# Peptides against a protein of PDB entry 3H8D, part 22

Target 1, 122 residues: chain A of PDB entry 3H8D
Amino acid sequence: DMKRQQRFFRIPFIRPADQYKDPQNKKKGWWYAHFDGPWIARQMELHPDKPPILLVAGKDDMEMCELNLEETGLTRKRGAEILPRQFEEIWERCGGIQYLQSAIESRQARPTYATAMLQNLL

## One batch from the design tools (peptide; made by RFdiffusion4, then SolubleMPNN)

Design b1_p10_3_s1 (from b1_p10_3, 4 letters changed)
Fold by OpenDDE base, seed 4:
Structure b1_p10_3_s1 (fold): chain B 122 residues (1-122), chain C 122 residues (1-122), chain A 10 residues (1-10)
Amino acid sequence: as target 1 above (122 residues)
Amino acid sequence: as target 1 above (122 residues)
Amino acid sequence: MASDEELIRY
């Protein structure tokens, strides 16, 4: 149902290699999630030292958040929720449109709000 | 070079959702790595609430550890290094043989000690 | 890599 609430979140992560280092020496990555209703539709990870990781529901389920939105506690984590554009801007920069399109064309993408919006764009 | 040192490591991880919870309420996953010399050959992640993730060099480079072994600091992390069988036993249970085989057959796997050993087995 | 805390895979 496309009437589901679309919510977006971002949280930082730090590599194990940097875990015990001083704060100034910890390289921070960013984990992004798009939830279409209770379930994740897209996930994105920005790393300090490797290419971005893009993941879409259906294709990449095993690598993506397995929890429903409520279970993640993200809605209760201060500063975690972001505006749609804060997600989409990075998604676009990372080639997310092409990635999702390819997943759709290969019949790997599960239908979500994201797939529907992309189909409207193309 | 198959004369490279094969070293294996395991470290725990905790989900962001559990990050601020009491220790007893943090569900722990396990991150496993096989290094063939300085570079990772296989990676495996056991999660408390989703299927295992298996990754092999060549196929899954973007999702795997990008650091060389020295850069990871794993050799200096007490208790992180494990015996080969401690890795392989879990790898086998998780379908690692089949996963690596498929990666080889699809020409996605980078040649490593792991691919060589598998080819000897099959 | 996965860290003890502040994990990348969620």
Scores: peptide ipSAE 0.024, ipTM 0.485, DockQ to the pose 0.139
Fold by OpenDDE base, seed 1:
Structure b1_p10_3_s1 (fold): chain B 122 residues (1-122), chain C 122 residues (1-122), chain A 10 residues (1-10)
Amino acid sequence: as target 1 above (122 residues)
Amino acid sequence: as target 1 above (122 residues)
Amino acid sequence: MASDEELIRY
């Protein structure tokens, strides 16, 4: 349903390996999410020392947020919500278009706002 | 305030290293939290391949949940809430009493329900 | 800050 609200979020994380380091020695990662209505459509993780992780609904459900948006508390966390382009810019830089396209072609991707937009783009 | 509600939660996680493994090959960890009213008092992480991580408010704030309980969504996640003893049993097995005691003695621990109970125990 | 494990779960 194209009427569903598209909301995007970003929160930082520290790596388990850096947990007990001095604050200045903790390398920050970034966790990104695209929610299509109540459910996550895309998830993305930026790491300081390994390639980005790209995840799409249907294909990567076991590795993605399993909570609906309300259950995450993200909408109540100050500074967590971001603009669509703030997500899309990173997604595109990381090869997200190709990743999602491949998931669609293999019939692994669940239909979402993201899949619909990609189909309009190609 | 001893009148504050003490609530305990447990949720599973998979290690970043296991993200792309088959489900049967993903070793599960466990994330535990003790909330004293709205704020976390103790956090505990069980890992399949490294020692448990014990964290207490005041000392380990930067490594712990920074959201209040409502903002986490834990109270809305089915199966997340556990009994006090389900937390305490693991806490004790991992040396949590000694850990919290040391944090109190070094004046690093923020006063919580947990610190108060320990003071009554010793 | 949240740990990687916490974010994976959320």
Scores: peptide ipSAE 0.024, ipTM 0.491, DockQ to the pose 0.126
Fold by OpenDDE base, seed 3:
Structure b1_p10_3_s1 (fold): chain B 122 residues (1-122), chain C 122 residues (1-122), chain A 10 residues (1-10)
Amino acid sequence: as target 1 above (122 residues)
Amino acid sequence: as target 1 above (122 residues)
Amino acid sequence: MASDEELIRY
């Protein structure tokens, strides 16, 4: 349950439109992941040219990272790991709580640390 | 309860013997704190010349940071905040789990995130 | 996985 380690990661990505541009013309997006133990619980993408994308386990499994934490190599990638607040701050600002709440109410969300925390918040 | 934000901090300190030495002769210790919401839950000190010091809320209140998190200014001190794992790794290596367990069994530990996690671990 | 020069989502 909550004794599972909660770990958060952020890595940049380049949007399709910029893939073949000079480095100075590539606008970075940001990929965020919350791992509840070995399994991803939430994913989020900040895009420079469109609204944020929010994804929660259960509901959005096909669109989320399919690797467990060990498989990702994120724990070994320098600079990838971030503080919980660095994730949560953006998650909140992007409507993540409402998004997760809706997924819970629609019975689409898989139980995770994130769902447990929200259900104790409400 | 567990919905409270868990935040971890680390700052260096100079031991009494080195206070008046040249900078190159000052050996730094490391001060660690775990805040369970606004209130400290655990404190730890790494010393260059003696064993680590472990402190847990309830048992060691008089020897621990008496300021709430807001009062400390740690949230505004650049470089002070650390990842949970950066605290927990050292806590474990220094016997923190056994120390907290003993404090719980002796009924000296104040209930915190730390005690809850341990009691779900055992 | 993503990097400074990679796409992670289309």
Scores: peptide ipSAE 0.024, ipTM 0.517, DockQ to the pose 0.221
Fold by OpenDDE base, seed 5:
Structure b1_p10_3_s1 (fold): chain B 122 residues (1-122), chain C 122 residues (1-122), chain A 10 residues (1-10)
Amino acid sequence: as target 1 above (122 residues)
Amino acid sequence: as target 1 above (122 residues)
Amino acid sequence: MASDEELIRY
């Protein structure tokens, strides 16, 4: 159960409007994912022009990755996988701890590695 | 000058958040472009969750395609090219005539096939 | 040819 491998990924994305701009004019966003075993536990999006989006399993299922890890192909995408701290650092800066805590307290969060760690911290 | 070929293109796009959803849950947007010869004259974006975006050459250069037509690869993308009326129908529905007219009157519009046609109409 | 995913993701 809590022995599942925790894996983290990051990929850049561009806005539709920037698709056909020169590289210097393409404002990149960043898509982050935390997988607790085969299923997503947390997702985060950094946008160049709006506030970051934080998503947690259970609460935000319909807005998050619906594919299991293997289906995404992320493990095969060069440069996509990142270290846990590379995710957590951004998560913390964006208020992810408070966001997840609220989801736990409201019983909206699905139990994951992330919820367990936070509950151990608090 | 006004003998340049008018070509129109449409491609779908998805939101970053919908990237890893099942097809039935991916809300598609649509990106439209009108090229007056090698350069874009009008651009239009239909989004599933916000108002359409209308863009015209001269006024909206920084938000529009910066590549010439050949650089985009659109002419080589299967199913991307559409008929003029397929663009114009949506353009009209979204208030494109009024938008372009305002740009002409404010001297923000670059002269294009589109501006010439509208000026002949009015 | 670019896929829909290629339109948003690098």
Scores: peptide ipSAE 0.024, ipTM 0.644, DockQ to the pose 0.125

Design b1_p10_3_s2 (from b1_p10_3, 3 letters changed)
Fold by OpenDDE base, seed 2:
Structure b1_p10_3_s2 (fold): chain B 122 residues (1-122), chain C 122 residues (1-122), chain A 10 residues (1-10)
Amino acid sequence: as target 1 above (122 residues)
Amino acid sequence: as target 1 above (122 residues)
Amino acid sequence: MATDEELISF
């Protein structure tokens, strides 16, 4: 059902080695998630010292969030929820369109809001 | 001054990708520290999917804890402090003796309780 | 792909 609510979230992380450095020496990573209703559709991770990680439902389930949205508590965490464009802007920069397209073509992607929107774009 | 108090600490960490998996699917890493008085002498990190990281004062300062012990708050964190042998057992298994010895021989290691104890052993 | 890092906020 494509009428499910689309919600996007972002949370920061740091490397263990940076935890006890001066604040200016703590390089920050970012974890992103797109939920299509109760379940995750896309996940993305920005790292300070390696290439970004892109993940899509169906193909990358074992590497993605396994909890439903309510179980994560993300909706109750201040500042976690972001605007759709705040997710999509980074997704696009990381090559997410091509990544998801390839997953659809190879029949690895589970149908989600994201796959439907991409099909409308192409 | 080798009469400084030696204190050891351990804290767990998890990979961002595992944060929202089922508990059984969260692989845990471990961060270890040896403080010789107020400053760190050795640091060690156990990872679930890559080799351990060994760090010694003088040689690896930029990758190690930059805060003094009091600034870290480790002494006030429940369960963080461990017994000396809980640190040394892992250190030895990871090849810490040879790592520190090589750092001493190359004049990269800053003199600490750890370097002194190693010199007494060899 | 896995990375050994810690989430500090959510």
Scores: peptide ipSAE 0.036, ipTM 0.646, DockQ to the pose 0.064; fails the geometry check
Fold by OpenDDE base, seed 3:
Structure b1_p10_3_s2 (fold): chain B 122 residues (1-122), chain C 122 residues (1-122), chain A 10 residues (1-10)
Amino acid sequence: as target 1 above (122 residues)
Amino acid sequence: as target 1 above (122 residues)
Amino acid sequence: MATDEELISF
């Protein structure tokens, strides 16, 4: 709900196929997370070679971060936290609004800040 | 309302009395603004020598930034934008919740995202 | 969920 603090994070990752290559040959992806209070609401991943991955709470729990915000250590990782718009801009560009809307309509989405905001939009 | 983008900014300022002093003698204050879409909702100032200044839309319009967000150039000023919590943490510490609540109760506050959020709290 | 080794990049 509107009382929980919304916090957003971004960290780079290396795809498994590149893990053992020379640094110059390791293409970075980007991992994004939206935490609604202690609990993750949205996750997305930008990959150098494949389509973005969009994940929403309720629907994609098995593919999403299972740690609460405190457990992740993201709040203590310098440079990890990003502005809301830095997340939303990418989310929108990747079709996140439609993805989340579909999850709501199919009753797969867990109620979060993101679902509430979308319902204010639609 | 919940459809408008909430953006927060912070910039340093030098008090008028220090403007002409040597740099070593210029104590910095901090100016904060919360924009609810294009329009300012809250403003606050931390001063090196006097109590914080709290300002809310509707009540304090004459003391607040009169420019819309685009006009301010804040979005283009590197380092000016801050995370919501970076604003709220200071706001709360300065008694902003009580200040805004009072403005609502006295019917001096203009409806903004901030007034709505507070009404969700109280 | 991806492992820490897969997710964390330095």
Scores: peptide ipSAE 0.030, ipTM 0.504, DockQ to the pose 0.157
Fold by OpenDDE base, seed 4:
Structure b1_p10_3_s2 (fold): chain B 122 residues (1-122), chain C 122 residues (1-122), chain A 10 residues (1-10)
Amino acid sequence: as target 1 above (122 residues)
Amino acid sequence: as target 1 above (122 residues)
Amino acid sequence: MATDEELISF
């Protein structure tokens, strides 16, 4: 149901080699998640040294969060929650629209808020 | 000076993609460090999906911890400190002896407790 | 420099 709460989260990560270096010497990655109600709809990873990873529910379940939102603790993690646009801006830049569209067209994508929004856009 | 305190530490890491999965589905890596007094002498990383990384002071400074031990907070991190053998066992298995020896022979290795011990062994 | 696996930072 599209009345489900759409919530977005972001957490940073670093390479182990950079763990104990000064902040300016840490190449930071970013983990993004879109939850459609309790379940993840999209996941995205920005990496400092490799292409972004885009993941959509149905197609990429094995590589995505397998916990429901409450189980992740993201809602209780200070600074983790972000605005929808903060996710979507990166998603768009990384080719997420095309990625999700392709997943829909191949019938690999699970119906989510994200698939519905894309269908509304196109 | 070889009377410096030799301390060893280990912390786990996971891939961002595995962050929010059940424990059995998290491919865990391990970050190891050997501190010779305040400064790192050896660093090692076990990865679930790539070869181990071995690093030695002098040769690999840019990829190793750049903080002194107190600055890292490792001594205050519960469960991080390990016994020397817990480090050395992995180090040996991963070819650390040969790696350090090569670094010594190429004159890339900074003198540390580790270089001294190796010279004692060989 | 080796390409590392990632450590989640909180």
Scores: peptide ipSAE 0.036, ipTM 0.655, DockQ to the pose 0.057; fails the geometry check
Fold by OpenDDE base, seed 5:
Structure b1_p10_3_s2 (fold): chain B 122 residues (1-122), chain C 122 residues (1-122), chain A 10 residues (1-10)
Amino acid sequence: as target 1 above (122 residues)
Amino acid sequence: as target 1 above (122 residues)
Amino acid sequence: MATDEELISF
Protein backbone atom coordinates (compact mmCIF):
# COMPACT_ATOMS: atom_id res chain seq x y z
CA ASP B 1 0.00 0.00 0.00
CA MET B 2 1.59 3.21 -1.22
CA LYS B 3 -0.50 5.21 1.22
CA ARG B 4 1.85 4.33 4.08
CA GLN B 5 3.69 7.27 5.54
CA GLN B 6 7.31 7.50 4.42
CA ARG B 7 9.55 8.87 7.16
CA PHE B 8 13.29 9.33 7.24
CA PHE B 9 15.72 9.68 10.12
CA ARG B 10 19.37 10.39 10.74
CA ILE B 11 21.39 10.11 13.93
CA PRO B 12 25.09 10.57 14.50
CA PHE B 13 27.14 7.87 16.12
CA ILE B 14 30.67 7.64 17.40
CA ARG B 15 33.05 4.75 17.28
CA PRO B 16 33.55 2.91 20.54
CA ALA B 17 37.19 3.94 20.50
CA ASP B 18 36.16 7.59 20.37
CA GLN B 19 33.72 7.44 23.28
CA TYR B 20 36.11 8.84 25.86
CA LYS B 21 37.65 11.65 23.83
CA ASP B 22 37.18 15.36 23.60
CA PRO B 23 34.37 16.23 21.19
CA GLN B 24 36.75 17.56 18.56
CA ASN B 25 38.56 14.23 18.44
CA LYS B 26 35.42 12.15 17.92
CA LYS B 27 34.88 11.18 14.31
CA LYS B 28 31.15 11.00 13.81
CA GLY B 29 29.40 8.54 11.59
CA TRP B 30 25.80 8.85 10.50
CA TRP B 31 23.04 6.30 10.77
CA TYR B 32 20.14 6.70 8.33
CA ALA B 33 16.80 4.97 8.17
CA HIS B 34 13.85 4.99 5.81
CA PHE B 35 10.63 3.73 7.34
CA ASP B 36 7.79 2.64 5.09
CA GLY B 37 4.95 2.86 7.54
CA PRO B 38 5.99 1.20 10.76
CA TRP B 39 8.78 -0.91 9.25
CA ILE B 40 12.20 -0.05 7.95
CA ALA B 41 12.67 -0.25 4.20
CA ARG B 42 16.26 0.96 3.87
CA GLN B 43 19.14 1.58 6.23
CA MET B 44 22.38 3.38 5.52
CA GLU B 45 25.50 4.17 7.50
CA LEU B 46 28.21 6.70 6.74
CA HIS B 47 31.47 5.95 8.47
CA PRO B 48 34.53 8.13 8.89
CA ASP B 49 37.02 5.33 8.18
CA LYS B 50 35.30 2.72 6.02
CA PRO B 51 32.93 2.50 3.05
CA PRO B 52 29.28 3.36 3.51
CA ILE B 53 26.92 0.56 4.43
CA LEU B 54 23.74 0.11 2.41
CA LEU B 55 20.99 -2.21 3.56
CA VAL B 56 17.62 -3.08 2.05
CA ALA B 57 14.65 -4.89 3.51
CA GLY B 58 14.40 -8.55 2.61
CA LYS B 59 18.06 -8.88 1.72
CA ASP B 60 19.67 -7.41 4.80
CA ASP B 61 17.06 -7.93 7.50
CA MET B 62 19.59 -9.43 9.89
CA GLU B 63 21.70 -6.29 9.79
CA MET B 64 18.85 -3.79 9.89
CA CYS B 65 16.65 -2.23 12.53
CA GLU B 66 14.18 -4.78 13.89
CA LEU B 67 12.05 -2.35 15.85
CA ASN B 68 8.97 -0.76 14.42
CA LEU B 69 9.08 2.99 14.10
CA GLU B 70 7.27 3.64 17.36
CA GLU B 71 9.57 1.33 19.28
CA THR B 72 12.69 3.15 18.09
CA GLY B 73 11.64 6.42 19.67
CA LEU B 74 13.09 8.19 16.63
CA THR B 75 9.92 10.19 16.13
CA ARG B 76 10.47 11.63 19.59
CA LYS B 77 14.17 12.40 19.17
CA ARG B 78 14.55 16.07 18.43
CA GLY B 79 16.37 16.66 15.18
CA ALA B 80 16.41 13.01 14.14
CA GLU B 81 13.78 13.22 11.43
CA ILE B 82 14.95 14.41 8.03
CA LEU B 83 13.38 15.16 4.68
CA PRO B 84 13.05 12.46 2.04
CA ARG B 85 15.56 14.18 -0.21
CA GLN B 86 18.11 14.36 2.61
CA PHE B 87 18.06 10.58 2.70
CA GLU B 88 17.82 10.03 -1.06
CA GLU B 89 20.71 12.33 -1.87
CA ILE B 90 23.09 10.34 0.29
CA TRP B 91 21.56 7.05 -0.86
CA GLU B 92 22.20 7.97 -4.48
CA ARG B 93 25.77 9.08 -3.81
CA CYS B 94 26.51 5.81 -2.07
CA GLY B 95 25.24 3.73 -4.97
CA GLY B 96 21.95 2.87 -3.36
CA ILE B 97 20.00 2.74 -6.61
CA GLN B 98 22.26 0.03 -7.99
CA TYR B 99 22.29 -1.78 -4.68
CA LEU B 100 18.52 -1.93 -4.42
CA GLN B 101 18.13 -2.77 -8.10
CA SER B 102 20.46 -5.73 -7.70
CA ALA B 103 18.48 -6.90 -4.69
CA ILE B 104 15.28 -6.74 -6.73
CA GLU B 105 16.82 -8.62 -9.64
CA SER B 106 18.14 -11.35 -7.36
CA ARG B 107 14.73 -11.58 -5.69
CA GLN B 108 16.24 -10.72 -2.33
CA ALA B 109 14.41 -7.44 -1.78
CA ARG B 110 10.99 -7.55 -0.20
CA PRO B 111 8.43 -5.16 -1.64
CA THR B 112 8.59 -1.70 -0.10
CA TYR B 113 7.90 1.85 -1.09
CA ALA B 114 11.56 2.00 -2.11
CA THR B 115 11.33 -0.96 -4.48
CA ALA B 116 8.15 0.42 -6.01
CA MET B 117 9.62 3.86 -6.61
CA LEU B 118 12.78 2.44 -8.11
CA GLN B 119 10.82 0.27 -10.49
CA ASN B 120 8.80 3.28 -11.56
CA LEU B 121 12.00 5.11 -12.45
CA LEU B 122 13.41 2.31 -14.60
CA ASP C 1 56.18 5.53 39.95
CA MET C 2 55.12 1.92 40.37
CA LYS C 3 53.03 2.88 43.39
CA ARG C 4 50.23 4.16 41.16
CA GLN C 5 47.03 2.20 41.42
CA GLN C 6 46.46 -0.16 38.50
CA ARG C 7 42.79 -0.47 37.63
CA PHE C 8 41.11 -2.33 34.81
CA PHE C 9 37.70 -1.93 33.23
CA ARG C 10 35.49 -3.64 30.67
CA ILE C 11 32.27 -2.45 29.10
CA PRO C 12 30.22 -4.05 26.36
CA PHE C 13 29.32 -2.12 23.27
CA ILE C 14 27.05 -2.77 20.35
CA ARG C 15 27.56 -1.90 16.74
CA PRO C 16 25.57 1.05 15.47
CA ALA C 17 23.78 -1.29 13.08
CA ASP C 18 22.64 -3.43 16.01
CA GLN C 19 21.28 -0.56 18.09
CA TYR C 20 17.66 -1.08 17.14
CA LYS C 21 17.47 -4.86 17.35
CA ASP C 22 16.17 -7.34 19.84
CA PRO C 23 18.79 -8.10 22.49
CA GLN C 24 19.44 -11.58 21.16
CA ASN C 25 20.35 -10.17 17.75
CA LYS C 26 22.85 -7.64 19.07
CA LYS C 27 26.42 -8.81 18.69
CA LYS C 28 28.30 -7.33 21.60
CA GLY C 29 31.84 -6.15 21.46
CA TRP C 30 33.94 -5.44 24.50
CA TRP C 31 35.90 -2.33 25.34
CA TYR C 32 38.80 -2.79 27.77
CA ALA C 33 40.97 -0.26 29.54
CA HIS C 34 44.00 -0.39 31.80
CA PHE C 35 44.53 2.75 33.85
CA ASP C 36 47.92 3.40 35.41
CA GLY C 37 46.90 5.87 38.04
CA PRO C 38 44.64 8.47 36.46
CA TRP C 39 45.76 7.86 32.87
CA ILE C 40 45.13 5.05 30.45
CA ALA C 41 48.09 2.80 29.69
CA ARG C 42 46.45 0.24 27.40
CA GLN C 43 43.18 -0.03 25.55
CA MET C 44 41.72 -3.07 23.85
CA GLU C 45 38.58 -3.79 21.88
CA LEU C 46 37.05 -7.15 21.03
CA HIS C 47 34.76 -7.00 18.05
CA PRO C 48 32.28 -9.58 16.81
CA ASP C 49 33.14 -9.11 13.14
CA LYS C 50 36.72 -7.81 12.90
CA PRO C 51 40.12 -8.39 14.50
CA PRO C 52 40.75 -7.17 18.03
CA ILE C 53 42.15 -3.69 18.45
CA LEU C 54 45.19 -3.19 20.67
CA LEU C 55 46.33 0.25 21.70
CA VAL C 56 49.23 1.41 23.88
CA ALA C 57 49.98 4.78 25.40
CA GLY C 58 52.44 6.90 23.47
CA LYS C 59 51.93 5.05 20.22
CA ASP C 60 48.16 5.14 19.94
CA ASP C 61 47.21 8.19 21.98
CA MET C 62 44.98 9.54 19.21
CA GLU C 63 42.85 6.41 19.26
CA MET C 64 42.72 5.94 23.02
CA CYS C 65 40.71 7.35 25.89
CA GLU C 66 41.66 10.96 26.56
CA LEU C 67 39.81 11.30 29.83
CA ASN C 68 41.41 10.69 33.17
CA LEU C 69 39.96 7.84 35.18
CA GLU C 70 37.71 10.06 37.26
CA GLU C 71 36.31 11.80 34.19
CA THR C 72 35.29 8.51 32.58
CA GLY C 73 32.95 7.60 35.40
CA LEU C 74 34.08 3.99 35.00
CA THR C 75 34.79 3.67 38.71
CA ARG C 76 31.13 4.45 39.31
CA LYS C 77 29.73 2.09 36.68
CA ARG C 78 28.55 -1.05 38.39
CA GLY C 79 30.24 -4.13 37.02
CA ALA C 80 32.69 -2.23 34.83
CA GLU C 81 35.79 -2.81 36.93
CA ILE C 82 37.57 -6.11 36.38
CA LEU C 83 40.54 -7.91 37.86
CA PRO C 84 44.01 -7.43 36.41
CA ARG C 85 44.12 -11.00 35.16
CA GLN C 86 40.79 -10.57 33.36
CA PHE C 87 42.42 -7.88 31.27
CA GLU C 88 45.80 -9.58 30.89
CA GLU C 89 44.34 -12.88 29.76
CA ILE C 90 42.58 -11.25 26.82
CA TRP C 91 45.55 -8.98 26.14
CA GLU C 92 47.83 -12.00 25.89
CA ARG C 93 45.43 -13.89 23.63
CA CYS C 94 45.21 -10.94 21.28
CA GLY C 95 48.98 -10.64 20.94
CA GLY C 96 49.31 -7.71 23.29
CA ILE C 97 52.73 -8.69 24.58
CA GLN C 98 54.20 -8.58 21.09
CA TYR C 99 52.33 -5.40 20.29
CA LEU C 100 53.62 -3.54 23.32
CA GLN C 101 57.11 -4.94 22.91
CA SER C 102 57.24 -3.64 19.35
CA ALA C 103 56.08 -0.24 20.53
CA ILE C 104 58.88 -0.17 23.11
CA GLU C 105 61.48 -1.23 20.58
CA SER C 106 60.36 1.43 18.11
CA ARG C 107 60.41 4.01 20.91
CA GLN C 108 56.72 4.74 20.40
CA ALA C 109 55.50 3.56 23.79
CA ARG C 110 55.56 6.02 26.65
CA PRO C 111 56.63 4.62 30.01
CA THR C 112 53.77 3.04 31.94
CA TYR C 113 53.22 0.28 34.43
CA ALA C 114 52.60 -1.97 31.43
CA THR C 115 55.94 -1.20 29.79
CA ALA C 116 57.76 -1.69 33.08
CA MET C 117 56.14 -5.04 33.75
CA LEU C 118 56.80 -6.29 30.25
CA GLN C 119 60.45 -5.34 30.47
CA ASN C 120 60.72 -7.19 33.76
CA LEU C 121 59.41 -10.33 32.08
CA LEU C 122 61.89 -10.23 29.20
CA MET A 1 20.43 11.55 18.67
CA ALA A 2 22.68 8.57 19.23
CA THR A 3 24.57 8.83 22.50
CA ASP A 4 27.39 6.92 24.09
CA GLU A 5 24.82 5.32 26.34
CA GLU A 6 22.87 4.11 23.34
CA LEU A 7 25.92 2.37 21.91
CA ILE A 8 27.44 1.12 25.15
CA SER A 9 25.59 -1.27 27.41
CA PHE A 10 26.06 -0.42 31.09
Scores: peptide ipSAE 0.028, ipTM 0.637, DockQ to the pose 0.074

Design b1_p10_3_s3 (from b1_p10_3, 3 letters changed)
Fold by OpenDDE base, seed 2:
Structure b1_p10_3_s3 (fold): chain B 122 residues (1-122), chain C 122 residues (1-122), chain A 10 residues (1-10)
Amino acid sequence: as target 1 above (122 residues)
Amino acid sequence: as target 1 above (122 residues)
Amino acid sequence: MASDEELIRF
């Protein structure tokens, strides 16, 4: 069977409150997405002033990207696509492994490439 | 002496987490600004999932718009400018009078049209 | 001035 392509993306965002500040005072957040084929498997947000947000398919569907990959336009955004390790490094630092593991154990996680990889690891 | 023009503006914002949701699932916040002449006097943010943010010149300069009015482009944004009462109604509901009053009493507030008006009211 | 959607930069 054809393996779904795993693709990772990152885009920066500025807080609404910082919209009209000098560039040096605009603290960037970062929005991350892991797509397992056409659909998101994991989402992550790094914020300048609050804890990182970790989201996994099945558990957090309502808080995650609802568009399929092609609909997002991310594949056409220069600089948006990142390497797997660039995602995973941050994911791990933020406790993503434990987060996804817990979601699997609680039967909240939808099966994805990410869940499969984790189950191979543990 | 020429009176500084008081101008009020409102723009919506979408939370970063909602960027890629269906339109019906994007909860809008609202960013408000009161400009006393070229400089901001008050700023206010309505959020879908956290308390309103109130900011007054002098006390909250680092969290407020740093651009003068012309630099913001707000005067050229269709639908951005609002009536004074459209600002004040929300300001009052959010406790803005007490917030500004406290800032005056603590000597944190920079003198603005807003401080002058409040001092005439109380 | 950025739109609400432009708070996310690409």
Scores: peptide ipSAE 0.027, ipTM 0.647, DockQ to the pose 0.130; fails the geometry check
Fold by OpenDDE base, seed 3:
Structure b1_p10_3_s3 (fold): chain B 122 residues (1-122), chain C 122 residues (1-122), chain A 10 residues (1-10)
Amino acid sequence: as target 1 above (122 residues)
Amino acid sequence: as target 1 above (122 residues)
Amino acid sequence: MASDEELIRF
């Protein structure tokens, strides 16, 4: 339902392999999340040395944030929340529309704001 | 249609009556806009010395921004774009939901993302 | 009636 609040977040991360390296050797990635109301709808990870990872609810639940929005603390973390366009711009560039479309066609995607948006787009 | 991009903006303003006053005597107001795709859907003005002004498309076209989003330059003005919640929070506090509802019931509101959201909310 | 000119950006 579109009445649910759509909120987007981004936080930096370092890879597990870089955790014990000197600060200069820790390569920063970016973790993105789209919450459709209290539940995550899409997740994306930008890596400096490999392709971005795209995840959609239903299909990739095991690899996505399992906390509801309130549990994440993201709404209370200064600088974490981003504009929808800041998420969507990267999502589009990384093939997110095709990824979500395929997940829908394979009947793996859980209905979300994201799936509804796409189905109105196509 | 929900596939249209919803974008929100805020800029400060001074009142015409304060235009020629010394800087310290210019009271800052806040101008808010919600664009439903290229067209404005809602406008709001916070004043330091009077009630907020609420405007909705269809009903208040004459008093609202007449430029489409691209014409405004708001998307290119650093610091102008705000999160949906930054708009909605103030809108709600200022009686925006009731204002829009009344505009719908009086058949004065043009259909927008805002009207659709409300009708799904009620 | 309001114009963009009436909204003096600060």
Scores: peptide ipSAE 0.023, ipTM 0.500, DockQ to the pose 0.153
Fold by OpenDDE base, seed 1:
Structure b1_p10_3_s3 (fold): chain B 122 residues (1-122), chain C 122 residues (1-122), chain A 10 residues (1-10)
Amino acid sequence: as target 1 above (122 residues)
Amino acid sequence: as target 1 above (122 residues)
Amino acid sequence: MASDEELIRF
């Protein structure tokens, strides 16, 4: 249902190895999530030390957030919610469109708002 | 004007160096064009010997087809016209979305149907 | 699951 609310979130994370270092020695990663209604449709992780990770529903469910949006508490976390464009800009730069497209073509992607929008364009 | 007809074309080409070889020694390239109304919006070239070439209106006008659609004769060439999806599939696989996006962000892309569709998604 | 343990623990 395209009438589901599309909500986007970003939270920083510190690598476990950096948790006990001085603040200046802690490099941040960024965790991104797109929720299509209650359930996550896309996940993305930017890292200071390795290539970004792209994950799409249907294909990568085991590697993605398993909680529904309310269970995450993200809606109640100050500064966690971001604009759609703030997600999409990074997604596109990280190769997310190709990643999702190839998941669709291989019949691994679960239909989501994201698959629908991409299929409308291509 | 989004009411302009979007038409797509593909034609094979043989490299000049292969023109006088036996048929089995002639490797084909493929030339692709997207016309937004009378004028080309995107061009794409697949080669057997080098990376694909992506070109977008506004940025790459000097390297793209300079003729309007009628002048090309493509509409009258049997087998030249292809479906939108036949173009977009190759475009996406060749990194065309990122190429066009970066042309938009750098303010080099001329507004076309292609820029409009991409901006609608991202 | 998330690559970082801190992210998993919401």
Scores: peptide ipSAE 0.027, ipTM 0.322, DockQ to the pose 0.143
Fold by OpenDDE base, seed 5:
Structure b1_p10_3_s3 (fold): chain B 122 residues (1-122), chain C 122 residues (1-122), chain A 10 residues (1-10)
Amino acid sequence: as target 1 above (122 residues)
Amino acid sequence: as target 1 above (122 residues)
Amino acid sequence: MASDEELIRF
């Protein structure tokens, strides 16, 4: 839906196990979110020690952010918002196109801007 | 293996979306881990807004802590270590017995102290 | 008590 604003965010996180270590020993992960209007469409997590986690609306709702965009406060967090390409570049590298495609084909994906763009591309 | 020390830990965490909110608005989750000797056997995550996540060695390795116990620094974190029953009580409430049982029956679980105790119980 | 840290998934 072109009428909904597409917004992208990135937040660094540390593992609980690293929380009391010196900064040099805190391996950072990265949390990414794509919001299609007020609701999350895609989420991914980059970890320092395990494969990326990719999540899409409809399929992975129980693993994804449960808050709408305004509830998150992400729009008010300095440095959190990123450009679409900054999200898409990582999404593509992590196999997100194939992941979302599979979710669409299995009827697990909820229709979003992301599903529409992918289906237009293919 | 009765010769391996069973140790349990709990760490609170906040969601990235809540990191810049006032303390009263930071909904805490709880990360739990059971280590069978140096290696993790079970993990669970309690979230403020979604169902608990239960993880067992063998089945969920890619979603679980990748560090051995000493590497985590958990043993040196004040207030992190908990009694076995403090873990088991939550594990049971979250359906952990059934989850681990299913993992054993499907041959997805790696043998651990947890699998042995469950199989002795049943 | 342990301090709070940011975690999505461990």
Scores: peptide ipSAE 0.029, ipTM 0.545, DockQ to the pose 0.136; fails the geometry check

